# Peptides against a protein of PDB entry 4M9S: the designs that were tried, part 15

Target 1, 135 residues: chain A of PDB entry 4M9S
Amino acid sequence: SRGLVGVECITPYSYKSLAMALQRCVEVLSDEDRSALAFAVVMPPGVDIPVKLWSCVIPVDICSNEEEQLDDEVADRLKRLSKRGALLSGKRMPVLTFKIDHIIHMFLKHVVDAQTIANGISILEQRLLEIGNNN

## One batch from the design tools (peptide; aimed at target 1 V26 R34 S35 F107)

Design b1_p15_1 (made by RFdiffusion4)
Pose (drawn by RFdiffusion4):
Structure b1_p15_1 (pose): chain A 126 residues (1-60, 70-135), chain P 15 residues (1-15)
Amino acid sequence: SRGLVGVECITPYSYKSLAMALQRCVEVLSDEDRSALAFAVVMPPGVDIPVKLWSCVIPVLDDEVADRLKRLSKRGALLSGKRMPVLTFKIDHIIHMFLKHVVDAQTIANGISILEQRLLEIGNNN
Amino acid sequence: SSLPSPDEIKFNFPS
């Protein structure tokens, strides 16, 4: 209910809070990876979810979502790969409350909608 | 709805 700023303190670390640190990991990022990351906010964290359940919210055969989610986990270890049972990714929690009070307030609601939308279109496949 | 472009994505980094 306040993000990582709820716990920021003087610590043996050079950063007042972990968000100030993560700030850079996002700054060095490919402009688009910045995009895919900026959107993975609207995902369930600590939950393993498929490439297609990701192809819905991440921008651009759609494995390209996976490629971005791979660079994203290789570069700052921001995401998480889990090869089988099915090629799936996962957003951890700290790497989430970072994005919550950090990603543009609108883009949160837009991801919520673009998803409930593309979810419903997989509902129309049947 | 549509996806915003990368140029429109902003971050509110803490100070």

Design b1_p15_1_s1 (made by RFdiffusion4, then SolubleMPNN; from b1_p15_1, 5 letters changed)
Fold by OpenDDE base, seed 3:
Structure b1_p15_1_s1 (fold): chain B 135 residues (1-135), chain A 15 residues (1-15)
Amino acid sequence: as target 1 above (135 residues)
Amino acid sequence: VKLPSPSEIKFFFPK
């Protein structure tokens, strides 16, 4: 894993170096983890997001309809991403959350397929409405 | 709307 946390400079050189480093990080991911990373772009940057909300946009194919198992599978994927070049920041206590920083989010907005972003936003919006109505 | 499969997700990296 390359140290990306210290690369916050806005110079063209710094930006190019960061982009190259992030590209390499994405290329070595599994298909499933790369998919999860792509959909992380729909989350607001700099916010600790609970796993329950991540589960609204992370593609997981499980046989069981148990909601608890879904959250566990999503959490495992996000944990793997957090260990790869600071792509995500995980927090265990008091509640398990994950955060995407502004730099990574900005990168993803420029490299993730537009249709993927649009689909992710639509699904998140729909599922959030359902959660809100069931509270 | 359905989420695309991992094989359908594309990244376009800067040159």
Scores: peptide ipSAE 0.289, ipTM 0.827, DockQ to the pose 0.641
OpenDDE base, seeds 1, 2, 4, 5: peptide ipSAE 0.288, 0.286, 0.286, 0.287; ipTM 0.824, 0.822, 0.823, 0.824

Design b1_p15_1_s2 (made by RFdiffusion4, then SolubleMPNN; from b1_p15_1, 5 letters changed)
Fold by OpenDDE base, seed 2:
Structure b1_p15_1_s2 (fold): chain B 135 residues (1-135), chain A 15 residues (1-15)
Amino acid sequence: as target 1 above (135 residues)
Amino acid sequence: VTLPKPSEIKFNFPK
């Protein structure tokens, strides 16, 4: 299956079809996975992002106090997303990372609520600052 | 800052 990474939007029709397909993909996700996808919009597209950074913005309702368990839960969600509609692409080596494609990212910018995007960015910034201060 | 609950996250798809 050719990932969306190689799909250039040549015509408005192809874009519309892609958008419809992506919408269907989003609609069939679980609430948790859909939430993870929503906050993926705050990540820069085309960049392999370590799970630790994803864990800064992916909401997890039930998590033990162990950071390792948080990363594992986040990774599981991202893995599920990577198996659906090329929403994400994952790499296990050398470090477990996930990447959002430019096309998917652009799609999310248009469909994710603006307040959600703003909140996600704010949370990411805050948590990155906390990480930086603790290091 | 707490993340919104999954039920509160909204997608705006074109009708």
Scores: peptide ipSAE 0.397, ipTM 0.856, DockQ to the pose 0.597
OpenDDE base, seeds 1, 3, 4, 5: peptide ipSAE 0.388, 0.394, 0.397, 0.395; ipTM 0.855, 0.857, 0.855, 0.856

Design b1_p15_1_s3 (made by RFdiffusion4, then SolubleMPNN; from b1_p15_1, 5 letters changed)
Fold by OpenDDE base, seed 4:
Structure b1_p15_1_s3 (fold): chain B 135 residues (1-135), chain A 15 residues (1-15)
Amino acid sequence: as target 1 above (135 residues)
Amino acid sequence: VTLPAPSEIKFNFPK
């Protein structure tokens, strides 16, 4: 499993206060949105990531097998997360992308279950490899 | 490899 190298982030907020605020934000999320946020930890922070790549690790339960619908559902979840504090930042042009901030990523790295992180990384690596081989 | 169900995702918040 390839570990993510974290970058130290300087924030005007104390870690304790920020962590408490973020915990509250996480607790009020739906199970689906919370899961999406959890797996955001496997993405490199500070990088605009296309929705297609997010869809590799965002769990979607009972939706259509169509890839387009899957991406739309993932996008909707990420959009909801982006509207909650500074969890994610979305851009529509030129391609729909989402970015996780360093501070949020650092928080998630500490609070998301280690096995979940490991699984997410493995799944991302596998699916990226599959995408690369199909092109 | 399959992703865990949303209800199975666990967060370990600091006490």
Scores: peptide ipSAE 0.377, ipTM 0.847, DockQ to the pose 0.614
OpenDDE base, seeds 1, 2, 3, 5: peptide ipSAE 0.370, 0.375, 0.372, 0.374; ipTM 0.846, 0.846, 0.847, 0.846

Design b1_p15_1_s4 (made by RFdiffusion4, then SolubleMPNN; from b1_p15_1, 5 letters changed)
Fold by OpenDDE base, seed 3:
Structure b1_p15_1_s4 (fold): chain B 135 residues (1-135), chain A 15 residues (1-15)
Amino acid sequence: as target 1 above (135 residues)
Amino acid sequence: VTLPPPSEIKFNFPK
């Protein structure tokens, strides 16, 4: 998937036109995929993040407590987002990772509800602490 | 803290 930053360098769009395009892209998502996108804002932009870390903030309702099923469901959601308007970019090798571009991240910071962002950050911090203590 | 259900996620788009 092409990063929007690269596209703007070649064909500059006004900020308003880009925002409108992204808004339309978000509006056509399912509720589940849209929620996943919202919480993507808590990740640092421009970094290839392993699915294991994404699973800390992506809301998933699964019947099984198996970690493998959780990662698979998260990966499926992120993959759908990567195919939709370059919202994310995925890499399969050497390990499965997803990255949010700076321009998308900046957009999300402006449009995602502040309480949602705060909750996502708190949960990420808590989950990372738990992972660190278990290593 | 808990995450809200997907249907309650709010976006504030520019006018």
Scores: peptide ipSAE 0.383, ipTM 0.861, DockQ to the pose 0.584
OpenDDE base, seeds 1, 2, 4, 5: peptide ipSAE 0.382, 0.382, 0.380, 0.381; ipTM 0.860, 0.858, 0.858, 0.859

Design b1_p15_2 (made by RFdiffusion4)
Pose (drawn by RFdiffusion4):
Structure b1_p15_2 (pose): chain A 126 residues (1-60, 70-135), chain P 15 residues (1-15)
Amino acid sequence: SRGLVGVECITPYSYKSLAMALQRCVEVLSDEDRSALAFAVVMPPGVDIPVKLWSCVIPVLDDEVADRLKRLSKRGALLSGKRMPVLTFKIDHIIHMFLKHVVDAQTIANGISILEQRLLEIGNNN
Amino acid sequence: SSVKELLKEAAEKAL
């Protein structure tokens, strides 16, 4: 209910809060990876979810979502790969409340809608 | 912050 700023304090760390640190990991990022990351906010955290349940919210055969999610986990270790049972990724929690009070307030709602939408279109495949 | 601006620009480009 306030993000990482709820716990920022003087610590042996050089950063007042972990968000100030993560700031850079996002700044060095490929412009598009910045994009895929900026959107993975609207995902469930601590939950393993498939490439296709990702191909819905991440921008551009759609494995390219996976490629981005791989660079994203290799660079700053922001995401998480889990090879089988099915090629799936996962967003951890700190790497989430970072994006919540950091990603553009609108883009949160837009991700929520682009998803409920593309979810419904997989509902129409049947 | 700079990150918020970068993420906003990236989001706008993606949309």

Design b1_p15_2_s1 (made by RFdiffusion4, then SolubleMPNN; from b1_p15_2, 6 letters changed)
Fold by OpenDDE base, seed 2:
Structure b1_p15_2_s1 (fold): chain B 135 residues (1-135), chain A 15 residues (1-15)
Amino acid sequence: as target 1 above (135 residues)
Amino acid sequence: SKAQELLREASQKAL
């Protein structure tokens, strides 16, 4: 599964048009980038989130076990997504962060399957608790 | 959610 489901939104025309445009944008993504985008739905919209925290939920299956390399791989995916315009907003300084906008988040909530969302939230919670306990 | 709250807190600490 790509993590995203092609669901037709029953919304005002303006939103529907945007949703269609976003769906077309999603379709041209690589599987890795599309997966990263799917898991962005678990993030609170409008919040600048450090890459380290993104790495808690973005699946990386080929990279080495080094934390820095994992963060770099995640960052690369998020950077590619940010180049698609409204999908993500990246900020390089002072800390590399990425933010999902409200409208994109709303879109994702409609098209990402419920299990992916639930899994992402569960993973995020677990990892954050682990980070908190290890500090 | 609890996760999102933890994330907000963690984000604030990391910035």
Scores: peptide ipSAE 0.454, ipTM 0.907, DockQ to the pose 0.032
OpenDDE base, seeds 1, 3, 4, 5: peptide ipSAE 0.447, 0.450, 0.452, 0.452; ipTM 0.904, 0.905, 0.906, 0.906

Design b1_p15_2_s2 (made by RFdiffusion4, then SolubleMPNN; from b1_p15_2, 7 letters changed)
Fold by OpenDDE base, seed 5:
Formats: structure tokens, sequence, C-alpha cells
Structure b1_p15_2_s2 (fold): chain B 135 residues (1-135), chain A 15 residues (1-15)
């Protein structure tokens, strides 16, 4: 729920309680949605990121390599995550964007494997360069 | 980071 977004980590106990609550939310996700959430840690918190840029890091297992289809699949995953309350915040207008809040980002930094984060950053950089060169 | 710089630039174009 959005109520978790306003929680401040003041004590180790508070952090533990928040982490436990978020962990329960993560456990009920599908493998694909959980993977998408993991890679959300690569994005800066509090920033509205267009779906096209999310598609640079969100892994797609089944969809074709067509950009439109990839973006649609990524959007669907992010939409599902946004419906899980505090996990993501989506905006439809003027451009479809998603934002990860600071509290969720902090949680992910502690639970996502460090190598996964590093790989995600590398992939993001590579794909952003490609996008920049094609524009 | 380099990623953040590139992301910021790409975001300006996409928004």
Amino acid sequence: as target 1 above (135 residues)
Amino acid sequence: TRAQELLAEASKKAL
C-alpha cells in the first residue's frame, strides 16, 4: 500500500518491520514481475522514467525483439507492480512513466544481489548509448 | 554515475 512510502527508517526495528512487509509483497509476485522489480533498483529513486528506458534493464523472456512489443510487455509488468501499492508509482499522462520511491529503492539495494545490480547498470549504460546513437 | 547522466539525457528526449 501507499502507506509504506511515508515510513521513515529511524531504528533498526523500524527497518526490519518494513523489510518484512515488503518481502511478503515480493514473495507473491510472479517470477517475471519479481525480476522486473529487482532491476528497478538500477533506476534513480523519485524520478519518473519513461517505459522505453525501463525496457533497457527489465528482462524480457518471451516477447519478440520488436521495440513496440518489448515496451508493451515491460509496461504490463510495471503496471502490475504499480498496482501492488508502494512498489511503483505510474503516470499515464502526458507520457507513460514509472517511478520507484526511495523507501522501496533502499529495500531493493539490500536484497538484490550486488552482481545483478552491477550487471543491470552496465546493460543500462550500453543500451542508453545505443539509443543515443540511433536518435 | 555515467548511467544516471545517460538516463537524464534520454529522459529529456522521451518526455
Scores: peptide ipSAE 0.405, ipTM 0.891, DockQ to the pose 0.033
OpenDDE base, seeds 1, 2, 3, 4: peptide ipSAE 0.405, 0.402, 0.397, 0.400; ipTM 0.891, 0.890, 0.887, 0.888

Design b1_p15_2_s4 (made by RFdiffusion4, then SolubleMPNN; from b1_p15_2, 6 letters changed)
Fold by OpenDDE base, seed 4:
Structure b1_p15_2_s4 (fold): chain B 135 residues (1-135), chain A 15 residues (1-15)
Amino acid sequence: as target 1 above (135 residues)
Amino acid sequence: SKAAELLRKASEKAL
């Protein structure tokens, strides 16, 4: 099983002040975007991760069973999160990727429910194995 | 962790 290692971050902000600011940002999110942000905690920080891999853990309720629609919906959520500055960093080329910063990741580790984190990690592991077996 | 390694490998493949 994957365990999240605590990351020490050097920041110009105190953790408390940054956490307060981030909490305000989280509070104004829609339920869907807030959920997406929560599950970002299962990703390793500082890594550019393709949308396809994000879609392994980001919960999406779509009527269509098409994978392309799933990726598009996930991408839209991540794009909205990235527009809030430090929450996520997106790259469009060569492949659409998103990265969670260490500081944001550290924040999420403290505020996201432990069971949610554990479930997300488990789901990610399962989906990655499936992807690996199918490719 | 196993997940981290799989993610790394998958990311490298997808990029």
Scores: peptide ipSAE 0.062, ipTM 0.696, DockQ to the pose 0.033
OpenDDE base, seeds 1, 2, 3, 5: peptide ipSAE 0.027, 0.026, 0.026, 0.059; ipTM 0.647, 0.661, 0.645, 0.694; seed 5 fails the geometry check

Design b1_p15_3 (made by RFdiffusion4)
Pose (drawn by RFdiffusion4):
Structure b1_p15_3 (pose): chain A 126 residues (1-60, 70-135), chain P 15 residues (1-15)
Amino acid sequence: SRGLVGVECITPYSYKSLAMALQRCVEVLSDEDRSALAFAVVMPPGVDIPVKLWSCVIPVLDDEVADRLKRLSKRGALLSGKRMPVLTFKIDHIIHMFLKHVVDAQTIANGISILEQRLLEIGNNN
Amino acid sequence: SSLRELFESVAERLP
């Protein structure tokens, strides 16, 4: 209910809070990976979810979503790969409350909608 | 605010 700023303090760390640190990991990022990351907010954290359940919210055969989610986990270790049972990724929690009070307030609502939308279109496949 | 500025350009790349 306030993000990482709820716990920021003087610590042996050089950063007042972990968000100031993560700030850079996002700054060095490929412009698009900045995009895929900026959107993975509207994902369930600590939950393993498939490439296609990701192809819905991440921008551009759609494995390209996976490629971005791979660079994203290799570069700052921001996401998480889990090879089988099915090629799936996962967003941890701190790497989430970072994005919550950091990603543009609108883009949160837009990801919520673009998803409920593309979810419904997989509802129409049947 | 400064953190959010990193993502302002991303809002333009919506499908």

Design b1_p15_3_s1 (made by RFdiffusion4, then SolubleMPNN; from b1_p15_3, 7 letters changed)
Fold by OpenDDE base, seed 1:
Structure b1_p15_3_s1 (fold): chain B 135 residues (1-135), chain A 15 residues (1-15)
Amino acid sequence: as target 1 above (135 residues)
Amino acid sequence: DELVELFRPVLEKLP
């Protein structure tokens, strides 16, 4: 397996090697999973983020308007990403969360399209305000 | 807003 968790960039060579490995992982993802990974760039690195907050930015094409079902679909995508070279780190207890590593986040900042980042931030901010008003 | 504060570093630094 090409696990990335625990890898540190201690030399320029290490950084290049890691970037190449990450690029290869991204290339073999489905369009849906790659899109989900792209939007992970708007998450704070090193923080365990509940699935509900991930669902604010990850686009889901489901025929259901049930929030729980939407969260389940998002969780499935994030789980797949966590299995692909540990692009994300999943935690089930006390609540289901996913975390993006600082190194992965740094990679995404350089490879994700600027417009995608801007859109993700705009959507995230709007959804966070809505959640905050309802809770 | 607690949630907005959590994401403030991202909201301020990303394009």
Scores: peptide ipSAE 0.276, ipTM 0.835, DockQ to the pose 0.038
OpenDDE base, seeds 2, 3, 4, 5: peptide ipSAE 0.047, 0.055, 0.054, 0.044; ipTM 0.615, 0.640, 0.626, 0.604

Design b1_p15_3_s2 (made by RFdiffusion4, then SolubleMPNN; from b1_p15_3, 7 letters changed)
Fold by OpenDDE base, seed 2:
Structure b1_p15_3_s2 (fold): chain B 135 residues (1-135), chain A 15 residues (1-15)
Amino acid sequence: as target 1 above (135 residues)
Amino acid sequence: DELTELFRPVSEKLP
């Protein structure tokens, strides 16, 4: 099925309808998936992002100390999101990545709390610095 | 709850 890539809202009504549909999709998510979706807003839209980078910002409450298990848990959440209303687009090749569409990202910028966004960005920046320092 | 705090109030979400 075709994703939301290239879709433009040409009227306020179209935007309202889309926003309502997306809001309903968000409401039926599990708590874990909804939390993951909230933090997806910190990613740049239209870019295939490796799971490792997603794992920097997606909160996982119960996980082993192994990075591989963290990535797997994050990947599972993102996979579930990719099956709901084109919230994300997953790609397995050449490496497992997920992408947030511009329209979904725009929606999230409106509905995710500003402090949550700021916190997510801060967390991502911190984790990236840590990764960079460890390499 | 904690998840609710991740999002803006409903009144501010939709146009």
Scores: peptide ipSAE 0.318, ipTM 0.744, DockQ to the pose 0.152
OpenDDE base, seeds 1, 3, 4, 5: peptide ipSAE 0.317, 0.315, 0.316, 0.309; ipTM 0.742, 0.743, 0.743, 0.740

Design b1_p15_3_s3 (made by RFdiffusion4, then SolubleMPNN; from b1_p15_3, 6 letters changed)
Fold by OpenDDE base, seed 4:
Structure b1_p15_3_s3 (fold): chain B 135 residues (1-135), chain A 15 residues (1-15)
Amino acid sequence: as target 1 above (135 residues)
Amino acid sequence: SELTELFRPVSEKLP
């Protein structure tokens, strides 16, 4: 079933208001959570993504080199973001996943630096290849 | 800060 990419037609006014609200929300985030949100732009919107895949792009500066601890730290950040309304939606079962909606994703595409997006995509691609080769 | 580099400058953000 081709997921109906529902073109949510947001009026320019609604978009501006939403953008302003989201901008304020971004400004009050911690540096860590804001960084996580920035790199969320590389994920496809409307898809429940396992934490393992999020960990491929979410930057973690201070964390153990253990993969499990990395996933836990990423999960904590995503959980905090999910508590900020429409930023992310999380599901615990059957596996812990997070989803970015189309509206938030569209916002991020406009406000995240192009180089950041490019870097995030490159990192994701590289790490996916590594995962695929190790499986 | 490293964070300022993650987002576009305010002047380039949505009108």
Scores: peptide ipSAE 0.325, ipTM 0.739, DockQ to the pose 0.150
OpenDDE base, seeds 1, 2, 3, 5: peptide ipSAE 0.322, 0.322, 0.323, 0.319; ipTM 0.737, 0.738, 0.739, 0.736; seed 1 fails the geometry check

Design b1_p15_3_s4 (made by RFdiffusion4, then SolubleMPNN; from b1_p15_3, 7 letters changed)
Fold by OpenDDE base, seed 5:
Structure b1_p15_3_s4 (fold): chain B 135 residues (1-135), chain A 15 residues (1-15)
Amino acid sequence: as target 1 above (135 residues)
Amino acid sequence: DKLTELFRPVLEKLP
């Protein structure tokens, strides 16, 4: 659904300034955190997504094969992103979740590589099917 | 939203 593509900021200046601010924020991220943020583009905006689902798409290089450790590493990255203002919103109770705002999501759709988005969606779809079949 | 629809079945199963 193209729903958010049409929300241009009320003023072009606000959009431009927001985009510039976000760009600057992204530039100062570590490579790992920036990568995690990029994959947030495949998450539904405005929805509290459990860390388990984030871990389906967030790349982790050095964690053990233990699912719990993977989730912890992903959670740490997402927590850092949530501490950087509007990038993500974290919720600890009842379950640790993270949410991407519509505005940030829209930004990501414009700056994240199309192939990365496509790959992320494919991975997500596969993982969701697995979860759906196994739960 | 396509993504929301994709996640809905999974989210509904999560506590």
Scores: peptide ipSAE 0.315, ipTM 0.863, DockQ to the pose 0.035
OpenDDE base, seeds 1, 2, 3, 4: peptide ipSAE 0.067, 0.109, 0.171, 0.044; ipTM 0.720, 0.728, 0.767, 0.627

Design b1_p15_4 (made by RFdiffusion4)
Pose (drawn by RFdiffusion4):
Structure b1_p15_4 (pose): chain A 126 residues (1-60, 70-135), chain P 15 residues (1-15)
Amino acid sequence: SRGLVGVECITPYSYKSLAMALQRCVEVLSDEDRSALAFAVVMPPGVDIPVKLWSCVIPVLDDEVADRLKRLSKRGALLSGKRMPVLTFKIDHIIHMFLKHVVDAQTIANGISILEQRLLEIGNNN
Amino acid sequence: SINPNELFDFEKIDK
C-alpha cells in the first residue's frame, strides 16, 4: 500500500531503497524490453503463467514475447524462466511492487483492460 | 502506442 518506500531506511547498502537500485536496471534496458517489463505489472506474481497468457499484455508465431521475457530475465534477472511442463515465465514479488508504484498509473489500467480483452477473445475461439 | 521512454515514473522513486 505504499511500495518499497514503506521500508526504505539507512542500510549498509548504497541505496536508500531497492527501487533506486532497480531504477538503473530499467534504464539500461532495450527500449522495448522497457516496454514488456513496464507491462508485466498486470501479471500475477509468484505464479507460473504461459507464453500465450503473456502474448496478451506484452507489446510488438508469437514466441517473440518469450525472447523479450528471456532478455528480461538475463538482464537484471527481472523475470524467471522455467523450461517445462510448458515454456512459462514468472514475475517475482519485489520485482513487482517496484513496477506498481513506478509504472505509469494509466498503463496499469490499460494492461488490465488489454488483457481482460484478449482473454475474452480466447473465449471466442470456442 | 505509448513511447517506452514515458512508461516509467522515476520521480516517485526519488521522493

Design b1_p15_4_s1 (made by RFdiffusion4, then SolubleMPNN; from b1_p15_4, 9 letters changed)
Fold by OpenDDE base, seed 2:
Structure b1_p15_4_s1 (fold): chain B 135 residues (1-135), chain A 15 residues (1-15)
Amino acid sequence: as target 1 above (135 residues)
Amino acid sequence: PIDPSKLFDFSRVEA
């Protein structure tokens, strides 16, 4: 599957400093939060994405089959990530959404494994199709 | 299973 079109932006952060900061952030994350961050790259940057859509791509190994509980687990991970710098921005109202920053997304596209990105996009596409078919 | 240690490669970013 195709990746999202990248957007260039102006940033006050130096390339080196941002890369180093991002690496340090990734290194201190738990495995599950690190995985969540990796798959966050498949989402379009600068868009408030409902948790339901995040749950389509964020990997959860152990959880209930209940959709609501899946969303809760995903939300918890995204909430933890949102406490880190500019990684994610959470919004509770009107619905719980999370947004990945343009700058962070740009760097994630460079550092996240290409196959992981491709797989994530494919998974998202497939699950969106399933949602669409079930309407 | 996903190996979290292989998800990121910062060597692809210029230092």
Scores: peptide ipSAE 0.512, ipTM 0.874, DockQ to the pose 0.536
OpenDDE base, seeds 1, 3, 4, 5: peptide ipSAE 0.509, 0.511, 0.510, 0.511; ipTM 0.871, 0.875, 0.872, 0.876

Design b1_p15_4_s2 (made by RFdiffusion4, then SolubleMPNN; from b1_p15_4, 8 letters changed)
Fold by OpenDDE base, seed 5:
Structure b1_p15_4_s2 (fold): chain B 135 residues (1-135), chain A 15 residues (1-15)
Amino acid sequence: as target 1 above (135 residues)
Amino acid sequence: PIPPSELFDFSRVEE
């Protein structure tokens, strides 16, 4: 199982039309932004998620060993995605968070590789556990 | 890590 609860939503857009538009949007992203978007599927939709938690699943290959720099790189990617309309919504206060919309999340669940989703969930769970145990 | 080109399968869009 993917470990995610199925989400249903009502949209004013036809699924086919929206899917085609989103596909075009994904295809023009950079490799790093496209990867970030793929792993966004592991987050619960409609929830403001702190960058710290996003950094648990967004892949970053080149950065310093400083955790702060990792978070900044992740934030930059999420900011770029948020500029692409419905992909993500950013919130600056009280803390920097990003939220994936229900409609986008539903789309990602359909098109992102199932094994990738499963791996992402596993990684998130593991890292959340580590964070919790180290506090 | 899986290359971005392998992360998405848009053939499912028509499902």
Scores: peptide ipSAE 0.477, ipTM 0.844, DockQ to the pose 0.569
OpenDDE base, seeds 1, 2, 3, 4: peptide ipSAE 0.476, 0.476, 0.474, 0.477; ipTM 0.841, 0.846, 0.844, 0.843; seed 4 fails the geometry check

Design b1_p15_4_s3 (made by RFdiffusion4, then SolubleMPNN; from b1_p15_4, 6 letters changed)
Fold by OpenDDE base, seed 2:
Structure b1_p15_4_s3 (fold): chain B 135 residues (1-135), chain A 15 residues (1-15)
Amino acid sequence: as target 1 above (135 residues)
Amino acid sequence: SIPPSELFDFERVEA
């Protein structure tokens, strides 16, 4: 499977400046939040994605097996990321969603490990299939 | 699981 296709965009910001700023932002994140950001690259940019779908790819190691608790933990991580400039945009209504910006997504495609991206896409696809089969 | 420090490679970004 080829996974999801992203869209590239033109930015008025210098790529060098943006890359440096984003690198600093990533470096100051906690390990948990940094991991969440890495796997955010598998999502299509510019789309409001429900937390349930984020929870399909965001790694959570110490949470209970309850779906609601998983979503809450993922939501907390995404909320923290959304407080960082341009990383994510959160919306509480009508449903809790998060969106990755096109520019950030493009950056992540360059810096996130290729195997991590591939694994993330594969995991998302598998879990979506499971959800579909259980509906 | 992949350690967060190995998730990113910023040297891939060309200025």
Scores: peptide ipSAE 0.416, ipTM 0.809, DockQ to the pose 0.565
OpenDDE base, seeds 1, 3, 4, 5: peptide ipSAE 0.414, 0.413, 0.412, 0.413; ipTM 0.806, 0.809, 0.806, 0.807

Design b1_p15_4_s4 (made by RFdiffusion4, then SolubleMPNN; from b1_p15_4, 7 letters changed)
Fold by OpenDDE base, seed 2:
Structure b1_p15_4_s4 (fold): chain B 135 residues (1-135), chain A 15 residues (1-15)
Amino acid sequence: as target 1 above (135 residues)
Amino acid sequence: PIDPKELFDFERVEA
């Protein structure tokens, strides 16, 4: 399967200034939230993604294998990220979703480790396949 | 397990 590709966009901010601001934001995140943000790059930008799909790629080390508990933990992390500027946008209605804007996604593509991105995409693809087979 | 701090390389941006 083909991996997900980001989309270029026009921003009112200089890339450098935005990147510096975002870097500072990333540096003050907790390890778990920082990890969540890194793997967020795997998602297509500008799309409201259900928490269930986020849970396919967001690493969670300390929780039960129960899907509901996993979703809750992932949701908590994404909620925290959504409160940090433009990192994520969350919607509670009609269903809980989170979205990465194009600008943030572009930033992440430049700074997140390439192997991490590749691994994340592979994991997402595998999990989606599993979900499809189980439905 | 990769160190979360190593997930990012900001030198690419600072250049």
Scores: peptide ipSAE 0.440, ipTM 0.830, DockQ to the pose 0.564
OpenDDE base, seeds 1, 3, 4, 5: peptide ipSAE 0.432, 0.436, 0.437, 0.439; ipTM 0.827, 0.830, 0.828, 0.830

